# Peptides against a protein of PDB entry 7RZF, part 193

Target 1, 358 residues: chain A of PDB entry 7RZF
Amino acid sequence: PFQEEHLKQLYKIVPIKDIRNLYVTFPIPDLQKYYKSNPGHYLGHLIGHEGPGSLLSELKSKGWVNTLVGGQKEGARGFMFFIINVDLTEEGLLHVEDIILHMFQYIQKLRAEGPQEWVFQECKDLNAVAFRFKDKERPRGYTSKIAGILHYYPLEEVLTAEYLLEEFRPDLIEMVLDKLRPENVRVAIVSKSFEGKTDRTEEWYGTQYKQEAIPDEVIKKWQNADLNGKFKLPTKNEFIPTNFEILPLEKEATPYPALIKDTAMSKLWFKQDDKFFLPKACLNFEFFSPFAYVDPLHCNMAYLYLELLKDSLNEYAYAAELAGLSYDLQNTIYGMYLSVKGYNDKQPILLKKIIEKM
Target 2, 358 residues: chain A of PDB entry 7RZF as posed
Amino acid sequence: PFQEEHLKQLYKIVPIKDIRNLYVTFPIPDLQKYYKSNPGHYLGHLIGHEGPGSLLSELKSKGWVNTLVGGQKEGARGFMFFIINVDLTEEGLLHVEDIILHMFQYIQKLRAEGPQEWVFQELKDLNAVAFRFKDKERPRGYTSKIAGILHYYPLEEVLTAEYLLEEFRPDLIEMVLDKLRPENVRVAIVSKSFEGKTDRTEEWYGTQYKQEAIPDEVIKKWQNADLNGKFKLPTKNEFIPTNFEILPLEKEATPYPALIKDTAMSKLWFKQDDKFFLPKANLNFEFFSPFAYVDPLHSNMAYLYLELLKDSLNEYAYAAELAGLSYDLQNTIYGMYLSVKGYNDKQPILLKKIIEKM

## One batch from the design tools (peptide; made by RFdiffusion4, then SolubleMPNN)

Design b2_p20_5_s3 (from b2_p20_5, 11 letters changed)
Fold by OpenDDE base, seed 4:
Structure b2_p20_5_s3 (fold): chain B 358 residues (1-358), chain A 20 residues (1-20)
Amino acid sequence: as target 1 above (358 residues)
Amino acid sequence: DQEIVRFFLDLLNEHKPRVG
């Protein structure tokens, strides 16, 4: 159990690599017994969300953070940590206090909105997809992993316990969220900029660091984090697949794409999957325009158009990625290329959104 | 105190670059 004296501490750490990271950590109860509800995963999903109105979206908009990860991590027996980790820009390194303020503003937003069953359901569905289509692990690694997990889970649940969410427990979500307070915070800033400014050395790694108490005024500033109107809960992820039906292989299936439609305006090639038998598809579109690359002006307009299109689609990128969908847009010398890949079930939804932005 | 720093260092070392 961390005594109060070990809370509200700032660690300035000198890395070997040229990296800039911020770790905001909170001691939380051991949640292992609650693996069926996994409240830490729920909070990690929201805090680590990358969509519009997310913490990362705001921090990126300010040029302070590149990436954000939120989640629980195992500690010693009897406690865990909730960690928010961000990759800092050079500018972000100067605004760590404000970054953490934004973290607490987002956490306050989560308190104000309360636990959402639909978010839990999305986490459940995403985990089910991940479990169903997990890559084949190497047998030795898999066995070692299972052996480790056997210490934490009943034998019957070892294979599924990491993935299967069964119980929505808003009380546990609120309990964990109540631990995410400034008075419970430990902060580590990792940067080479602290070189020559440290007074301690970690014995095992030889890492130079400085430990400081976070000023009470700063803690109070974070405690008084107001609701920031820029923060919103994510919208429902409409790209999460629910249908995993694999159509039977056609009798006349060719090993190569067959031309199945030929018109003056379009050609369509189709190849059924004969190898992987996954509920996935690759949709590739090549658009031809005689005007796309006729002169430098048209080239620049085509480029600008595609950049604007990509920017307009950015709101869907993360949700699509989480759902196992991806898209790509490229300029070609003849026009534009679009690809949509991943689970086939919700590809039409993503495709429609792309076309609506075109 | 050193254990906490070690914890952060362990976190740093676990950040394997996503090998694309």
Scores: peptide ipSAE 0.255, ipTM 0.778, DockQ to the pose 0.307
Fold by OpenDDE base, seed 5:
Structure b2_p20_5_s3 (fold): chain B 358 residues (1-358), chain A 20 residues (1-20)
Amino acid sequence: as target 1 above (358 residues)
Amino acid sequence: DQEIVRFFLDLLNEHKPRVG
């Protein structure tokens, strides 16, 4: 257990690379025995969420943070860490206290809402998808990994233990949330701006750093984090695939796309997958407009339209990505190009969302 | 103290920059 003396510390670290990172870390109990419920993954999923009302969305809106990752990490024997890591903007580097305040506001929101079984179910489903369609790892690397995992999991579960969520344990989620408190925090700020302002050197890497106690007043501010009305739990991810049926190969399957529909307004080509046999599809749409490249004004309008469209779709981008869907929108000399890729099951939903924004 | 800094450095090294 980290003694109180090692908590509430701030480390200012000088990187070799020109990077700006913030690490907010909390010591937590060893959760390995709870792998079937994985409360740290549940919290990491929510804290690291990128959708509307997320921590990242708010911090991005402030111009302070580019990326955010939340999750558990193994520590030394008998404990773990929960870590919130953000990539800081130059402005964000000036607002670290406020960034951390927002983190605690979000954590407070999670406490107020309580554990959500539907969120656990989404995590379970996402992990199941990831496991089912995991690319074949290189046998040598896989064997070594499995050998390591055998120390932690029953033999029968070794292959699945990392992915299979089976037990919703709200008590464990709350237990971890209770450890995510300002009094338990250790903060590291990584920035070249600390060059020449450090007083210590780490022996192994030769990294220059400064350690400071976080002022009690700052800790108190974080402890008094109120509910920020901008923070909301994510909506249900409607893009998570549930149907993984692979249709049988048609007898007349061609190695090339075949024209299956030809009308005055549209042509449709289709090629069945004859190689990968995955429940995935690629939908490609090319839209032709006689106005797309008539003049520079129309070109710019088409560009602006597409940028606005992309922006309007950002609310779905993360949820789609989590579910193994992606989309792409591009201007072409003839109009626009749309691509939807990934698991085929929920592609129609994503496509509908795109069309509704057009 | 140094072990904690090393821990953070290890974290930094594990973060492969997502080459966007």
Scores: peptide ipSAE 0.243, ipTM 0.775, DockQ to the pose 0.337
Fold by OpenDDE base, seed 1:
Structure b2_p20_5_s3 (fold): chain B 358 residues (1-358), chain A 20 residues (1-20)
Amino acid sequence: as target 1 above (358 residues)
Amino acid sequence: DQEIVRFFLDLLNEHKPRVG
């Protein structure tokens, strides 16, 4: 039992590596029995979201955080932890209290909006995709993983239990959210800046650290976290594939790309997949401009254009990545290169978004 | 509590928690 004395603690840890990390941790009940609803995954998906109106988006906009991860982790028997971990900038290290305030503001937003069935459905769909197309794990790793899972799941569900969400349980989501409170927090800050400012040494690793209670005034500030209007729930991910049909191999399929369209303004090559048989495609576009490399000014303008284009597409990048889509934009000596890769079903949607920003 | 510090150190040494 986490006694009250173990809560509201701050740990300042000196790393061996030059890293700056913040861990905001909450003890939560063992959720293993709720694997079919997995409320921790739902919350991790939202808290760890990288889209517009996300926690990370706001923290990045302030220059305080580079990366953010949110999710549940197994703890001691009968307990789990919910963890929000961020990579801190040098500036972010000075604003840890404010970063955590923003975390609680986002959590408060999640409470105010309540559990969303559509978000659960997206998590379910994403997990189903991941399960269906999981890379072949190394046999030894896979067997060890299955052996571990057998302790938690019925034999018939062992292969699927980690991926398949079945039950929307808003009550359990709210229950976990109720544990994500300042009075239930343990914080660790990892930075070399604490060197020479520590008073304890961890026995096993020899790591120097300082433990201190978080001041009541700081806890109260976090408890009084208001609704920050910058925080919004994600929009629906339009890139999640739903059609996984694999077209039959054409009789005239060639081992090399065939020229299927030749016009004054465009050439199109096509090769059907004859090896992997996945519902995936690679779309590659080379755009030619006589002005792209004519002089240094035009080169710089083309570069700037591409950087602005990339920036304008950032709103889709994370959603596309989650859905197993990726894009790449590069300057070439002749113009611009665009690549779109991943599941074929929603590639036209992503391509359209890119073209609309061009 | 040294166990808590160890927990954080274990987190540091673990690769990015799989957002699972």
Scores: peptide ipSAE 0.233, ipTM 0.774, DockQ to the pose 0.373
Fold by OpenDDE base, seed 2:
Structure b2_p20_5_s3 (fold): chain B 358 residues (1-358), chain A 20 residues (1-20)
Amino acid sequence: as target 1 above (358 residues)
Amino acid sequence: DQEIVRFFLDLLNEHKPRVG
């Protein structure tokens, strides 16, 4: 258990690599016994979300942060940490206090909205997908991993315990949220800009650092974090697959794409998967326009159109990625190319969203 | 104090698993 003297501390660390990182950490109780509900995963999913109204979206819009990761990590015996880690821009390094303020504003938003069962269900469904389609690990690595997991989980659950969420526990989510407070924070800023400004050296790595108490005024500012109207809970992820049925191979399946539709306006080729037997598909569309490459003006307009289209689709990009879907849009000399890849179940939904923005 | 710094260094050296 961290004593009060170890809380509200700022560490300025000089890295070996030219990196700028911020770690905002909170000591939390050991949540291992709550693996079936995994409240830390729920909070990590929301805090680490990259969609519209997310913490990352706001921090990116200000040019302060490139990436954000939120989640729980194992600590010493009897406690864990909740960690929010960001990759800082040069500008973001100057605004660390404000970045952390925004973190607490987002956490305050989570408190105000309360635990959402639908978010838990999405986490459950995503974990189920990840479990079902996990890559085959090498036996030696897998056995070593399982041996480690056996210390934490019953033997009967050891294969599934890391993935399968079973219990929605709003009380535990609230309990963890109550630990994510300014009075419970430890901050590390990692930057070469602290070179020559440190007064301590870590004995094992030889890393130079400075430790400072976070001023009470700053803690109070974070404690008084208001609701920022830019922060919103994510919308439901409509791209999460639920049907994983693999259709039987057709008797007359060709080793190459067969023309299954031929009209004046469209040609369609189809090839069934005869190799991988996964509930995945690749949809490729080539759009032809006589105006796409007629002159430099039209080329520039086609380019601009595609950039605007991509921008308009950004709201779906993260949700699609989480659900194991991807899309690609490219200009061609004849018009544009669209590709949609991933689990086949929700591809029509993503395709419809793309078409609606076109 | 040094243990805490080591903790952050360990975090820094760990491949950032996207906790997705």
Scores: peptide ipSAE 0.230, ipTM 0.777, DockQ to the pose 0.402

Design b2_p20_5_s4 (from b2_p20_5, 10 letters changed)
Fold by OpenDDE base, seed 3:
Parts: C-alpha cells; sequence; structure tokens
Structure b2_p20_5_s4 (fold): chain B 358 residues (1-358), chain A 20 residues (1-20)
C-alpha cells in the first residue's frame, strides 16, 4: 500500500517525444474480485465521457485539453490505480492546477448524484455488444492473454469476465469515489518544457524528472472543490443497439445495388449483405444542389453550412460512436454527401437527428 | 520513487499509439 509519504506528489517528466500529458492517479484497492460489477469501469465511463457536461467538454472549452481518458489500471502487490490522463495544450501546461481542480469538481458531481443504475446498464449493454461482435484476435496473442487472466477468473468465466457485467454495486462505486480525493493524489506532468529543470534520472529508461510535494494550499484548494454547474451526467445513450436480428437473404438478392425507388427527386439503391451477416448497415446519401458549386461564394457557403451542421451534431457524435454508430458529412462538387454506418437498429434515430439539424 | 516514475513511463508507452 502507498504510505502517506508517497501521496500528494508531483512528478515533472521530460519525454523523448514531443508530448504534453497530465496523469492524475489515485491508489485504489484491488478491484479484481469485483469484475462482475467493475466499479472502475463505471467511473472511467463517466470521467472519460466526451458528451455535453463532461469533464473533457469543459476542459476543451477552455483550450486546455485535447483528449481525456479515465479508468482503472492494475498495480503491483494487490492494489490498483484509478487514472485520469489528458493530452495538454500549450496553454493547458500553464493551468494544470486548474485542470485538476475541474477533475475534482467533476468527481464531486459524481458523489452528489450518486451511483446511477441506468449508467451501469448502459455499460453492461455496451460491453455485451463489444463481446458479441468482437473481432477475431490472433490465436497466439489471444491464448497468451487468456493464460494470463486465468489467474483472476474462474475457467468458465475467463472468456466473458472482461466484458459481461452482472451486478450493480453502488457501494463499490462509492468506495472507489471515496479514494478519488486530493489527499490520495499522485500527479505526473509530461512535457519537454521541463528539460534542464529536472534533478533526477530514472535508472531504467534514463528519463529525466523532478519530484515535488504538492503544496498543502493546492491540496486544500482541490479539497474545497465545489459543484461546478457546467458538469452534468450524460443523458441516456439512445443509440445503443438492442435488436441484432439478421434478416434472411432475399431470393432475388443481387450481388450489386438494385434500384428500389426511382422518383423525380430521388433514387434509392439497396444491396443486402451476402458476406458478413452482421446486424450492420451502411447508409449513403448524395444530395444534389445546382447551387453548391456554381461560384466561389456558393462553394464557401456550402462549406460553412457543412461545418455548422457538423458542429450542431457534435452532441451526438460521441454517444453514437460508443454505440458503434458513425456518420460522415462531406462537401461534393454536386452538393453534399452523408454516410451513416454501424449497427442498423438505431441508425434511424441518428439519421433523424441529422435531418432535423439540416 | 524510481518505481513511481517507471509506472508513469509505462503508462506513457501504453498510450502512445503503436505506429503499426
Amino acid sequence: as target 1 above (358 residues)
Amino acid sequence: MQEEVRFFLELIEEHEPRVG
């Protein structure tokens, strides 16, 4: 177990590559035995969320962070870490204390709202989809992985244990949240800006670093993190597929797209999947406008329209991605192209949202 | 102390996209 002397530490690390990263880490108990509830995954899902009212959304709005990852990682000797990792902007390097304050404000929001069974259910459903439709792994790598995890899981569960959630354990979520406190923090900042400002060298990698105690005043600021009204729990992810039915191949199925609708304003081609037999579809739309490329002004207006449309859809992008849906919007010389791909079940919902923003 | 920095270094290496 980390002794108190190992907590509240800041590491300034000089990378070999030109990267700017912040790692905010918390020692937590070994949660391996709780794999059926996986409270660290629940917290990682929320802390790492990219939707409106998320930690990342706020930190991006300030220009401090590009990406954020939250989750548990295995530790040594029967403990784990909870880690919040962010890719920092140049400006973000100047605001690390404030970034961490926002992290604690978000964590405080999670404490105030308490564990949500519906969020657990979404994690369960997403993981079940990921398990059901996982790609074939390379046999050697897969066997080695399975051999490694046989120490942690019953033989009958070893294939499912990493994916299938079974138990909602609000008590364990609260227990982990109680470890995500400023008094339990270990911080690393990774930046070339620390070159020539370090006093230590790591023996194995030769990495230059400096270790500092985080000032008590900074710890107190983080301990006094209030509720930031910008932070909200995600809305329910309406894009999570629930129907995975595969329709039988039609007797008249053509190996190429068949024209199934022809009107003065639209043509529709359809091709049934005859190869993969997945509950997935690819919807492609080409919109034609005689004005799209008539002159430079109209071309720029069409570009601006598409950028505004993309921006208006950002609220759905992450939720769709999590659910295995994607969309693409492109300008063409004739107008606009839209593609919607992924699990077919919720594609109509995403398509409707896109159309409502157009 | 050194083990702690190593932990972060391992994290950095894991998060770097393997340029495959």
Scores: peptide ipSAE 0.212, ipTM 0.773, DockQ to the pose 0.285; fails the geometry check
Fold by OpenDDE base, seed 2:
Structure b2_p20_5_s4 (fold): chain B 358 residues (1-358), chain A 20 residues (1-20)
Amino acid sequence: as target 1 above (358 residues)
Amino acid sequence: MQEEVRFFLELIEEHEPRVG
């Protein structure tokens, strides 16, 4: 059990590699028995979200953070940690207190909104998709992994326990949120900038570090984290596939794309999947414009147009990626290229969103 | 105290495997 002496600590760590990381950690109860509800996954999904109104979106907008990961991790001696890990920019390294303030503002937003069953359902659906279409692992690695988790889960559930959510437990979500408080925080900052500023060496790794108590005034600032109006819960992910039907291979299926539409304004080629038999598709569009490459001005305008289009689509990018969809937009000498890839079920929705922004 | 730093070191190593 972490005693008060182990809480509200800051570690400044000198890495071997040239990395800048911030770890904000909270000791939490052992939640392993609650794997069917997995409240830590729910919170990790929201805290680690990359969409509009997310913690990462705000921290990126300030130029302080590149990446963010949130989630639970197993600890020693029958406890777990909730961890928020960020990759810091050089500027972000100067604003660690403010970054952590924003983390607590986002956590406060989660408390204010309360547990959302629809978010749990999305996590459940995403995990079910991930389980169903899990890549083939090497048998040796897979067997070793399964052997390693057999002590945590019933034998009948060992294959599904890490993926399949079954129970919405708002009480457990609130319980974990109640542990994500400034008085329970343990912070590590990892940067070479601490070289020559440390007073301790870790005996096993030889890592240089400094440990200091976080000032009470800083803890109070974090405790008084107000609601930041920039933070919002994500919108519902409309890209999560629900239909996984694989259409039968047509008897006349060609080994190459067949021209199925030919008009003055468009040509369409189609090839059915005859190899993978997955509920996935690849849509590729080439748009032709006689103006795209006529002169340097038009080239620059076409470039700027595409950059603006990409920016306008950023709100969908993460949600699409989570749902196993991707898109790509490129300038060509003839105009523009668009690709949409992934599960076929919601591709029309993503494509419509792209076209509406064009 | 050493166990506490070790925890963070293990986290760092997990995210950035030493390519030996």
Scores: peptide ipSAE 0.191, ipTM 0.764, DockQ to the pose 0.239
Fold by OpenDDE base, seed 1:
Structure b2_p20_5_s4 (fold): chain B 358 residues (1-358), chain A 20 residues (1-20)
Amino acid sequence: as target 1 above (358 residues)
Amino acid sequence: MQEEVRFFLELIEEHEPRVG
């Protein structure tokens, strides 16, 4: 158990590599017995969300953070940690207190909204998809992993326990949220900028660090975190696949793409999957324009257009990625290339969103 | 105290891409 003396601590750590990271950590109870509800995953999903109104979206908009990860990690026996990790910009390194304030504002938003069953259902569905279509791991690594988790799960559930959510437990979500408070925080800032400003050396790694108590004024500032109107819960992920039907292989299926449509304005090639038998598709579009590469001005305009198009699609990128969809947009010497890949069920939705922004 | 720093160091190492 972390005694009060171990809480509200700031560690300034000198890395070997040129990295700038912030770790905001909270001791939490051992949640292993609650694997069927996995309240830490629910919170990690929301805190680590990258969509509009997310914590990361706000921190990126300020130029302070590049990436954010939120989740639970195993600790020593009988406790876990909830960790929010961010990659800091040079500017973000100067605004660590304000970054952490925004974290607590987002956590306060989660408290105010309360546990959402629909968010749990999305996590459940995403995890079920991930389990069902899990890539083949290397047998040795997989066996070692399974052997490690056999201590935590019934033998009958050991294969599914890390993926299958079964129970919505709002009480456990609230219980974990109650641990995500400034009075329970342990902060590490990792930066070369602390070189020559440290007073301790870690015995095993030789890492130079400084430990400081977080000032009570700063703790109080974080405790008084208001509701920031910029923070919103994510919208429902429209890209989560629900239909996994695999169509029978056509009798005349060719090993190569067949031309199935030929018109003055379009050619369409199709190849059915004869190898993987997954409910996935790859849609590739090449758009031809005689103006795309006619001169340097048109080339630059086509480039700028594509960058603006990509930027306008950023609101869907994360939700699509979570759902196992991806898209790619590239300039070509002939015009533009679009690729949509992943589960076939919701590809038409993503494609429609892309075309509506074009 | 030393164990606490080690925890963060282990976190840092886990996030570093394993240069395989």
Scores: peptide ipSAE 0.193, ipTM 0.768, DockQ to the pose 0.270
Fold by OpenDDE base, seed 5:
Structure b2_p20_5_s4 (fold): chain B 358 residues (1-358), chain A 20 residues (1-20)
Amino acid sequence: as target 1 above (358 residues)
Amino acid sequence: MQEEVRFFLELIEEHEPRVG
């Protein structure tokens, strides 16, 4: 267990690589026994969310952060850490106190809203999909992994324990949230800008660092984090697949795409999956325009249009990715290319969203 | 103290893409 002297500490670390990172860490109880509810995963999902009203969305809008990851990590025996890690911009490096304030504002929002069973259900469904359609791992690596986790899980659950959520435990979510407080924080800032400003060297790696106590005034600012009206819980992920039915192979299934529709305005090719037998599809659309490449002005307009379209679709990109859906939009010499890939069940929903933005 | 910095160093190494 961390002693009080180890809390409210700031570490300034000089990296070997040219990176700028912030680690905000919280000692938490060992959650291993609660794997069926996995409250740390629930919180990591929300804190690490990239959608509208997320922590990352707000920090990106300020130009301070590029990426954000939230989650639990194993510590020594009997405790864990909850970690929020961000990739900092040059400007973000100057605003670390404010970035951490926004983290505590988001955490305060999670406290105010309370545990949401529907969010747990989405995590459960996503993990179930990930488990069911997990790629074949190399047998040696898989066996070694299973052997390692046999110490933590019953033998009958060892294959499923990392994936299958079974129990909604709002009490455990609240318990972890109660540990995510400024008085329990340990911060590391990683930047080459600290070169020549450090007073210690780590013995094993030779890494230069400085350790400082976080001022009580800064801790108090974070403790007084209000509700920021820009933060919202994510909307329900409409892209999570629920139907995994695989249609039987058609008797006339060709090894190549067959032309199934030919009109003056459209041609449609179809190939059934005869190899993988997954509930996945690839939809590819090529749009032809006589104006796409007629002159430099039209080319630039077509480019700008696609960039604006991509930007307008960013609100769905993360939710689609979480659900195992992806899209791609490209300019072509003939017009535009659109691809939608992943689980077939919710592809029509994503395609509709794309078309509505066109 | 050294153990605390080591924890962050291990985190940094885990997030660094292995340049294979």
Scores: peptide ipSAE 0.178, ipTM 0.763, DockQ to the pose 0.271

